# Peptides against a protein of PDB entry 3S8F: the designs that were tried, part 337

Target 1, 157 residues: chain A of PDB entry 3S8F
Amino acid sequence: VLTLFVAVPSLMTAFTVAASLEFAGRLRGGRGLFGWIRALPWDNPAFVAPVLGLLGFIPGGAGGIVNASFTLDYVVHNTAWVPGHFHLQVASLVTLTAMGSLYWLLPNLTGKPISDAQRRLGLAVVWLWFLGMMIMAVGLHWAGLLNVPRRAYIAQV
Target 2, 166 residues: chain B of PDB entry 3S8F
Amino acid sequence: DEHKAHKAILAYEKGWLAFSLAMLFVFIALIAYTLATHTAGVIPAGKLERVDPTTVRQEGPWADPAQAVVQTGPNQYTVYVLAFAFGYQPNPIEVPQGAEIVFKITSPDVIHGFHVEGTNINVEVLPGEVSTVRYTFKRPGEYRIICNQYCGLGHQNMFGTIVVKE

## One batch from the design tools (peptide; made by RFdiffusion4, then SolubleMPNN)

Design b2_p30_7_s2 (from b2_p30_7, 16 letters changed)
Fold by OpenDDE base, seed 2:
Structure b2_p30_7_s2 (fold): chain B 157 residues (1-157), chain C 166 residues (1-166), chain A 30 residues (1-30)
Amino acid sequence: as target 1 above (157 residues)
Amino acid sequence: as target 2 above (166 residues)
Amino acid sequence: SELEELLLLVYTSSLTAFPSYLLAFAAVME
């Protein structure tokens, strides 16, 4: 019930964010159906991190619907599928958003801009984090479909 | 300026809404298909059945492990299973190959899991409620029952066995 | 086994992701 209650507002937010990104990209000179994406500030870890989080959140949102369905949840409940969903929601979106916020907030609070080296390192960190999280999430979802149980260290698979 | 910005953003919402809705349906359909193909003949026979967890060990169909397996018809059985800290009763559960088995599972203490490896039988067991699952074992052998709901210090070692005989 | 492969993937990805968080923190706090 709570999941379904949150689903609609979340979708509305996602649409708004996507529209805002397109608007920003077009203001930065992006043209065409996808050109606006390339025009976004991909050299800024404070931007890249939360965007990657949003990308990871898309399959997580779909998983939320699955988990909220009685018929589908029968298959995935208390399997590795559930941790996979959690890691997309919390360890991907929330964590990456926090990382992005850190790269913006601390420089502003301290009055010291980040160096170019810090910027490059930040980009590497958030991309590596995203990659690792996606691999883990796919693995956990796959394991769940193979009936690997949650909260168990062994399985007959 | 804020109004202009909102209006501009609104112009893109139609496309994004259509795309997002389409993708949502695609993902749901794909996931549903994937999950459906992994169904191994488990038929939920759920009903709103309750039992007193404080007396379930003393009286009723769960009280005697020797009487836990009940033949209810030709090639049909009901198995009354207790999940408790930390194990299952009866253990082992012996059933014939190819028979339709209705598991009726409850707990006398805390919430447990009932996950039969090699099958899609996977239910939570709540004290005071009876979980009902119908399944037919096509292959003889031993199937391990594991607890996938944390239930205390012995959770990781809480196992049972279903023996399917030819 | 398939399970072992999946566990290895999960483990490897975790070793990449979580240290990256520490590096991110260190980078900002430099």
Scores: peptide ipSAE 0.023, ipTM 0.697, DockQ to the pose 0.031
Fold by OpenDDE base, seed 4:
Structure b2_p30_7_s2 (fold): chain B 157 residues (1-157), chain C 166 residues (1-166), chain A 30 residues (1-30)
Amino acid sequence: as target 1 above (157 residues)
Amino acid sequence: as target 2 above (166 residues)
Amino acid sequence: SELEELLLLVYTSSLTAFPSYLLAFAAVME
C-alpha cells in the first residue's frame, strides 16, 4: 500500500504542470475552456516534444498504479504490459523531454537560432516519434492483457 | 506579482484536480472492466518457504521427478516442480482435470519464470525460495509452460508441458 | 495466434526507431 503513495506527489506535479500550461496559454491570448491550448507555442519543437512526452506519461502513470497494486499486478506482471508501461515512461516522456531540451539547448549554446527548415524538421521528428510510441505502447498493453508473456518469442494466442 | 500568479495558478489547479478526479474514476472503471473480462481472480499463494538450491536435486521432494506429483487428498495434488537451465521437471507434468493442484516451484540455479499458457499462473522462481501456486484445471489438454524471466543463453528454448487428463 | 501476435509486434516495432528489436526477434526465431 505504501508504494501507491508515490502516486500522490506525482499527481500533484502533473496538476501543477497542467495548471502552468493553462496559465501560459491564457497569457498568450487563449480564451475559453480549451482556447488556451491553441495559444501555446506549437510551432516550437522545444515546447512540443516535452508536452507530447507528458501526454504519453498520463497513461503510463496510470499503468504505474496498476503495476504497483498487488492484486492488479497479478494480471499484468511479466507480460507485454510491462514493456508497454516503461516505453511510455522512458522512450516517450524521458526521450521526448531530452529531444525538446536539445532543441532549446543547441540554439543557446551556439548563439544562433535554428533555421525554419530545422524547426519544421524538428516538429516532424517529435510528432512522428510520439505517434510511433503511442502505437507501440497501445499494442504492447493490449497484448499484455491477452497474457502475451514478456521476454518470450511466443504467445498464448 | 508572484502572489497574483500563484493565486491564478491555484485556481487552475483546482479545476485540474476536479478533472483528474473524474478521470480517475474513468480509469478505475476501465481497470475493473479489464479485470472482469481478462482474469478469473487472484491465485492463492503460500507463505515464504526456503530450500537449499545446492541440494534440492539430491534430496527432498524435488529430487525425483517420478515422485513429483503427490496426491494429498481425494481431489488434491501437490506438484513439486524444478525450473532449471534450461527446462522444467517433471516434463510433462500430468494432473487430473478438476483437481486442486498446488504447485511448489523452486530453482537449483538461477531465477526463472513459470508462465502457464491458458491460465493465470505466472510466477517468478527464485533459487532458495519455493513459489506456491494453487490452481484447478477445468479443461483437459496440454498447457505450455514458458520461462518469462531471462536465465541465460538457452532462455528462449526453455519450455515445459502440463498435461491435464480427463 | 502466435504468428499474428508476432506480426503485430514486428509491425508496431517497425513504426518506431528501434530496428534492433526486429533483429532480436529474427535472432530468436532462428
Scores: peptide ipSAE 0.018, ipTM 0.713, DockQ to the pose 0.021; fails the geometry check
Fold by OpenDDE base, seed 5:
Structure b2_p30_7_s2 (fold): chain B 157 residues (1-157), chain C 166 residues (1-166), chain A 30 residues (1-30)
Amino acid sequence: as target 1 above (157 residues)
Amino acid sequence: as target 2 above (166 residues)
Amino acid sequence: SELEELLLLVYTSSLTAFPSYLLAFAAVME
């Protein structure tokens, strides 16, 4: 009940953000159905991080709906699937958003822009984080589907 | 210009909101379809049944592990299982191959898990409630029961065994 | 194999663990 209750506002928020991104991309010269995506500031870790977080949140959100289904939850509940879901939501969206916030907040607080080297390092960090999170999440979800139990150090799989 | 921009933003938002609502219905439909067509992995639960966790060890069908396996019909058994800190009883649980087994699982103390490896049996066991799971073991051998719900200091060592005999 | 699993674990951990966040923080604080 709680998950489904939160799902609707979350989806609305997510797609509202997407709308904002489309508008921003178009303002930056992007045209066509997908050209606006390329026009977004992918060179800014403060932008890339939360966007990657959102991308990771999509399968996590879908998984949330699965977890909220009584029938489907029986299959995945208390398996490695659940940690996989959590890591997408917390360690992807929340964490990447926090990381991205730092790249905006600190320069603004100090009044000093980040160097190009710092920017590049930041981009590398957030992309690698995202990649690693996706690998782990896929692995955990897969393991969960193979009935690997949650909160157990041993599994016969 | 600001008004124009605002209007444009609103238009995009409305479009994406409409899309979001449509997708919501699609997701619900997909879930419904999955549930309707892929039911093989679902073990039906019985009716909600309550027990007194404070007396379940002293009286009733869970009190004697030697009498926990009850034949209820031809090739049909009910097994009364206790999940407790930190183990299962009876242990091992001995059942025949190919028989329909109805597990009636409850706890005298805290919440536990009942996860049988090699099967899709995976339920939480709540004190005061009886979890009912129906399963037929097609292959003989030993199946390990794992607690997948944290239940205390001995949680990691809480295991049971189901022995399926030919 | 066990070795492959270990390597995968190390690799995945290196990408998803706190070091990445620390590096991000360091990049901003530099």
Scores: peptide ipSAE 0.022, ipTM 0.705, DockQ to the pose 0.027
Fold by OpenDDE base, seed 3:
Structure b2_p30_7_s2 (fold): chain B 157 residues (1-157), chain C 166 residues (1-166), chain A 30 residues (1-30)
Amino acid sequence: as target 1 above (157 residues)
Amino acid sequence: as target 2 above (166 residues)
Amino acid sequence: SELEELLLLVYTSSLTAFPSYLLAFAAVME
């Protein structure tokens, strides 16, 4: 029971970030319940990357609750489910945030803004990364539910 | 303006925090629902049992693979299994169909996995600790044991077999 | 088999995703 309460600060943090995004979107002219989302700078890979990471982190966070639950963890522990969870947390949020950081940091360090071509390529890269991570994560979670073992090259199924 | 902006931020934060709390309860409810409608497959474990990993191969119930399967009742068996680098003993493990099997699993060396395909048996095996798993094989045949915890260079080839006899 | 197909999917997805960081880096460093 106490273990599940560890999720509370994480959830609070996640939704605080969402609040910041809403505020930013509204400052950029977004209106209504969802208009603020469209107003966010989706043309900037430095923004898109970490946001996509956050989106991937949502199901990963839910999985964290599963993994932390005694009874449910018995089902998924040391199956392909676990690396699926990792790829949603580390390979999506953390990695995409790192990618986004590069798109912000390097131009600032060099004093040179990225070209339009570089920007477009960056957008393609982060979206493709996100797509690949989601597909892989779904596959791993599915395999885990089918009792495919972790750290093994073979399974009964 | 600064005060106005601060108030606006707080309003958004309050809204999202409320949503966060609501979602927490939703997740808990979903977990509860899942547990209520689906079996978690939890296998009851015994009390904590300890064993000396340095002597488990020389003395005790794990020392002789030929004596590893012990009939404890008319339709009950205890199987003393060692998971080691890199395999299981006894191998194969032979048990009768329909019997209640209590696996007592330990390791003489490092942490291993004990994952039996076709079953819900999936436990980690720690040196110095005895893992207890109860299971009844309803179908005859061969069940592969897979090590799902990295244990060294030969980990990928660490397999065992349970043979369930009619 | 279903397992092979799933593994191939996972592998292919990995090949698509992991090079992306290098491409992103290259794009910014150009």
Scores: peptide ipSAE 0.025, ipTM 0.740, DockQ to the pose 0.030

Design b2_p30_7_s4 (from b2_p30_7, 16 letters changed)
Fold by OpenDDE base, seed 4:
Structure b2_p30_7_s4 (fold): chain B 157 residues (1-157), chain C 166 residues (1-166), chain A 30 residues (1-30)
Amino acid sequence: as target 1 above (157 residues)
Amino acid sequence: as target 2 above (166 residues)
Amino acid sequence: SLLEELLDLVFNTSLTSFPAYLLEFAAVME
C-alpha cells in the first residue's frame, strides 16, 4: 500500500499537464467538456509529439504501479513486460518529447520557420512513431504476461 | 491578466487532481482484484538468508551437486542450486512430480537469473544471498531454466534443466 | 492495409490468440 502511494505524485504531475492543455485549448476557443481538445494545435508536430508521448505514458504509468507492487512485480519482473514498460516511458514519452522539442527549437535557433512540407512530414513521422511504439509495447506486455523472459533469445511460447 | 490566468489554472488543476484521485482508487481496485483472483501466482518472499560466496563451492549444502537434492519430509524436498558463469548445478535437477520443492539458490560469482519456463519461478540470484522459492510441479517433463539477468559473455548460453519424474 | 497486417502479425501470428493467451497465463500461474 505504501508503494502504491508513490503513484500519487506521478498522477498529480500527469494531470497537471492535462490541466495546462485544457487551459490552452479553452484559450484557443474550445468550449464544452471536450471541445477544448479539438482547439489544440494538432497541425504542429512540436505540439503533437509530446502530447502523443503523454498518451503513451498513461498505460506506462499504470504499468509502473504494477512494477512497484511487491506482489505483482513477481509476475512481471525480468520478463518482456519490463521492456514494454520502458518503451512506453522512454521510447515514447521521452523520445517524442525530444522530437517535439527539436521541432520547436530548430526554428527558433535559426530564426526560420519550417516549411509546410516539413511540417506535414513531421506530423507523419510523429504519428507513425507513436503507432509503432504502441504496437510494440502492447506486444511486449502481452508476451511478458506469457512469461517470455527478458534478455533471452529463446522462449517457451 | 496574470491573476485571472492563475485562478483559471487553479480551477482546472483542482478538477484534474480530483480526477487523478479517482483514478488512483480505480488502480487500487484493479490491483486488489488481481490479487484476489491470482493469489496462486504470488510466492511469498522468504527471510533474507546470507552465505559467503567465496566458500559456497567448498563447504556447505551447495558444495556437492550429488547431494543437492535433500528430502526433508514426506513428499518434500530442498534443492540447493548454484547459478554460476555459465550454468546451473546440479544439472539436470531431478525432482518427483507432486512433491513440494524448496529451491535454495545462490551464486558463487556474479548476479544471475533463475527463470523456469512453464512455471512462475523467476528470481534473481545474488552472490552472498540465498533465494528461496517454493514450488510443486504438477506435470511431469522437462522444464528449462533460463538466465534472464546479464552475467557476462556466456549469458546467452546459460541454461539448465529440471526433470520432473512421475 | 499495412496497419491490418501489422495488427494481424502481433495478435494472431506472434501469439496464437487472446483466448489462448488466457489459457497459457492460467497454466503458468497455476
Scores: peptide ipSAE 0.019, ipTM 0.730, DockQ to the pose 0.025
Fold by OpenDDE base, seed 5:
Structure b2_p30_7_s4 (fold): chain B 157 residues (1-157), chain C 166 residues (1-166), chain A 30 residues (1-30)
Amino acid sequence: as target 1 above (157 residues)
Amino acid sequence: as target 2 above (166 residues)
Amino acid sequence: SLLEELLDLVFNTSLTSFPAYLLEFAAVME
């Protein structure tokens, strides 16, 4: 019930953020249905990190609804599916948002802008993190559907 | 300028709201699809049954592993299983192929898992509560029981075996 | 450096706690 309670506000927030991103992209000169996406500051790790986190959060959120369903939870409960869900929520959204926040906060606190090398490194870090997280999450969800138990080192699959 | 910006924002919001509504239907459809494809053979929930975990080892149907398997009909059995730190009893659990097996599972100590490999049997076992699972083994052989709920230092080695005889 | 301190912490903690864990595990499994 709690999951379903927060699901609606979360969806509203997600689409509001998406709307804000579209608006920002259009303000930056993006046009058309998808042109605004390209216009977003993809060269800034402070932007890229939380956006990637949000992208990972989408399937995680959907998984939350699955986990909250009695009938569906029976299939996935205490399987590798659950860790997959958690990693999308915590290790993807929360962690990437924190990382992105640091890329904004530290330069402002120190009064020193990040170097180009630091910026590029930051981009590499957040993209690699996202990629690794997606691979792990997909693997865990897949394993869960194959009835691989969580909290166990052994499985028939 | 502010008015124009406001109108633009509203337009984008309306678009995303429409998209949101569409996605809502997609999510519902996805859930429906998942239910249709993965809910076959779901074990229905049993009635609430309680037991005293402090005495379950000494008195009652779980007290003697040798009497844990009870034939209740020509092709029906009830198996009283204890999940404890760190194992299952009886172990092995011997049941005939093709018989309807009603597992009555409880714990005398902490929460455990009861996950039978090769089956859809996967329940948590709570002290003071009896978990009821109904299953018919169609294939003979050995089925491993895995604890998938952390229960202490020996959790990773907590296994049981169900032997299905022809 | 921070890295050296972290490595030292991990190394020392693991060496100190892991044998104890194994002993406790063995005792529990007896």
Scores: peptide ipSAE 0.000, ipTM 0.677, DockQ to the pose 0.010
Fold by OpenDDE base, seed 2:
Structure b2_p30_7_s4 (fold): chain B 157 residues (1-157), chain C 166 residues (1-166), chain A 30 residues (1-30)
Amino acid sequence: as target 1 above (157 residues)
Amino acid sequence: as target 2 above (166 residues)
Amino acid sequence: SLLEELLDLVFNTSLTSFPAYLLEFAAVME
């Protein structure tokens, strides 16, 4: 019940952020239903990292509702599904947000912009992290649905 | 300019909030559907049993593994299972195919898991509480019980077996 | 019921790939 209650303001917050991104994209010249997305600064790891975190949070948040649902939790509880959910919420959203924050914070603290090489490396790190996390999360959720137990080294499948 | 920007942001927020609400209703509908059509065994609400974990091994229905399987009616059984560090009793648990089995599971020591492979039986077992699971085995054979809650150094080797007889 | 079919799919079907699993899931949902 509490988790479901928290889901409402969480969704409101997340989609408010999305609204801000749409506005920013349109200010940058993006038009149409999805054109504003392309107009966002995808060349900046400080931007890309937290956005990818938010993207990972979407299935993770949906999973949170599942985990909080009595009948559905009976299926997924203490299976590989649960760590899959955590990796989306913590290792994706929180971690990528932290990475993005660092890419913003360090240049501001030092007063020096990052080099182009650092920028490109940052983008590579963030995208590779996201890709790896999505692969792992999908695998864990899939395994969980196949009743692979959590905290066990053996399974029927 | 600031006012125009504010209004524009507000418009986008309203749109995204509408989408958010729509998604919320989708999830609520899914939950409602699962509740309405749920046929799997669950712990009955309002019927939580308590036991003393310090005496559960000495007295009561869990004390004697040889008497753990109790026939309660025609093709109906109750099985009193202990999950302990590090195993299950009785082991094996022998039940008939097609019978309605009510598992009453508790722990004398720490929290354990009770995960029966090949079934939807998957519950945490807390000392002082009785987990109740209702299940009917349709297929004969051996079903492995796995502990999926870390319970100590021997956790990885904590297994049991349910033998379903024809 | 749909739920029973889904549960059967989840616990009694072993598929080698996630895409195959999704296809089976979709088939059950239809």
Scores: peptide ipSAE 0.027, ipTM 0.674, DockQ to the pose 0.046
Fold by OpenDDE base, seed 1:
Structure b2_p30_7_s4 (fold): chain B 157 residues (1-157), chain C 166 residues (1-166), chain A 30 residues (1-30)
Amino acid sequence: as target 1 above (157 residues)
Amino acid sequence: as target 2 above (166 residues)
Amino acid sequence: SLLEELLDLVFNTSLTSFPAYLLEFAAVME
């Protein structure tokens, strides 16, 4: 039980970000329990990318709690489950956040806004990336539960 | 008003923090539920046992592969396994069907993995430490041992075999 | 389209069969 308290700082961080998003959405005219979500700038890849990263981070974080459990870790350790977990954490959240940062940073550094075509392409890229990551993550977690080892080219199944 | 905005932000944060704490307890509850209802796959951790990796090949129960399988009681065996770069010793490991097998696994060189296909046996093997795993093979046949921890250039080819005899 | 195929793959394989596997896994772990 004490080991699971390691999740508290991570959850606090994640939900603080969520709180910030809610506040931002409400400032943009969103109302109600969920109306603020629609009010967020979903047309901006600099926004969409890190938010999608956060969405991927949710199941990854849940998996992190599993991985932190001594008893449950025995089931998943050194299986494809582990790569599934950190791909959600690194290749989803971190990578998408970095991508989103670039969509904001480069226009600001160059002084030139992105074109509409670049914006649309950026949206396509981050959504496709997210979709691919979700497919891979589900597959890896599934394979892990099927006792597929990591760092091996063969498996029983 | 900046002050009003600040208070509003704090209110949202408090709400989400409460949700965060609730979710934490949900996850703890899920783990507790799993442990309470799904125990077949849970193996208790063994006691820490140390060994000298520099002498394990020359002295002690791991030194002779021919003596690696030791009968400790009726239908009970201890198997002393070395994981090394790049293989397992003994290979194959021969054990009877239905017998309780205690694997004592260590390494003379680097960290390896010990993953037995078709079983829940999956442990890391550290030089200087002995990994202990208990298992009973219910089905006869061959079970492949896979190294699932990178250990060098030959890691991908590091395999062993357990032969369970009727 | 490629997108439709990918979506089909996700929703008709991963999201449908994986829950079934979880149930089976749970049964085995009992």
Scores: peptide ipSAE 0.020, ipTM 0.723, DockQ to the pose 0.030

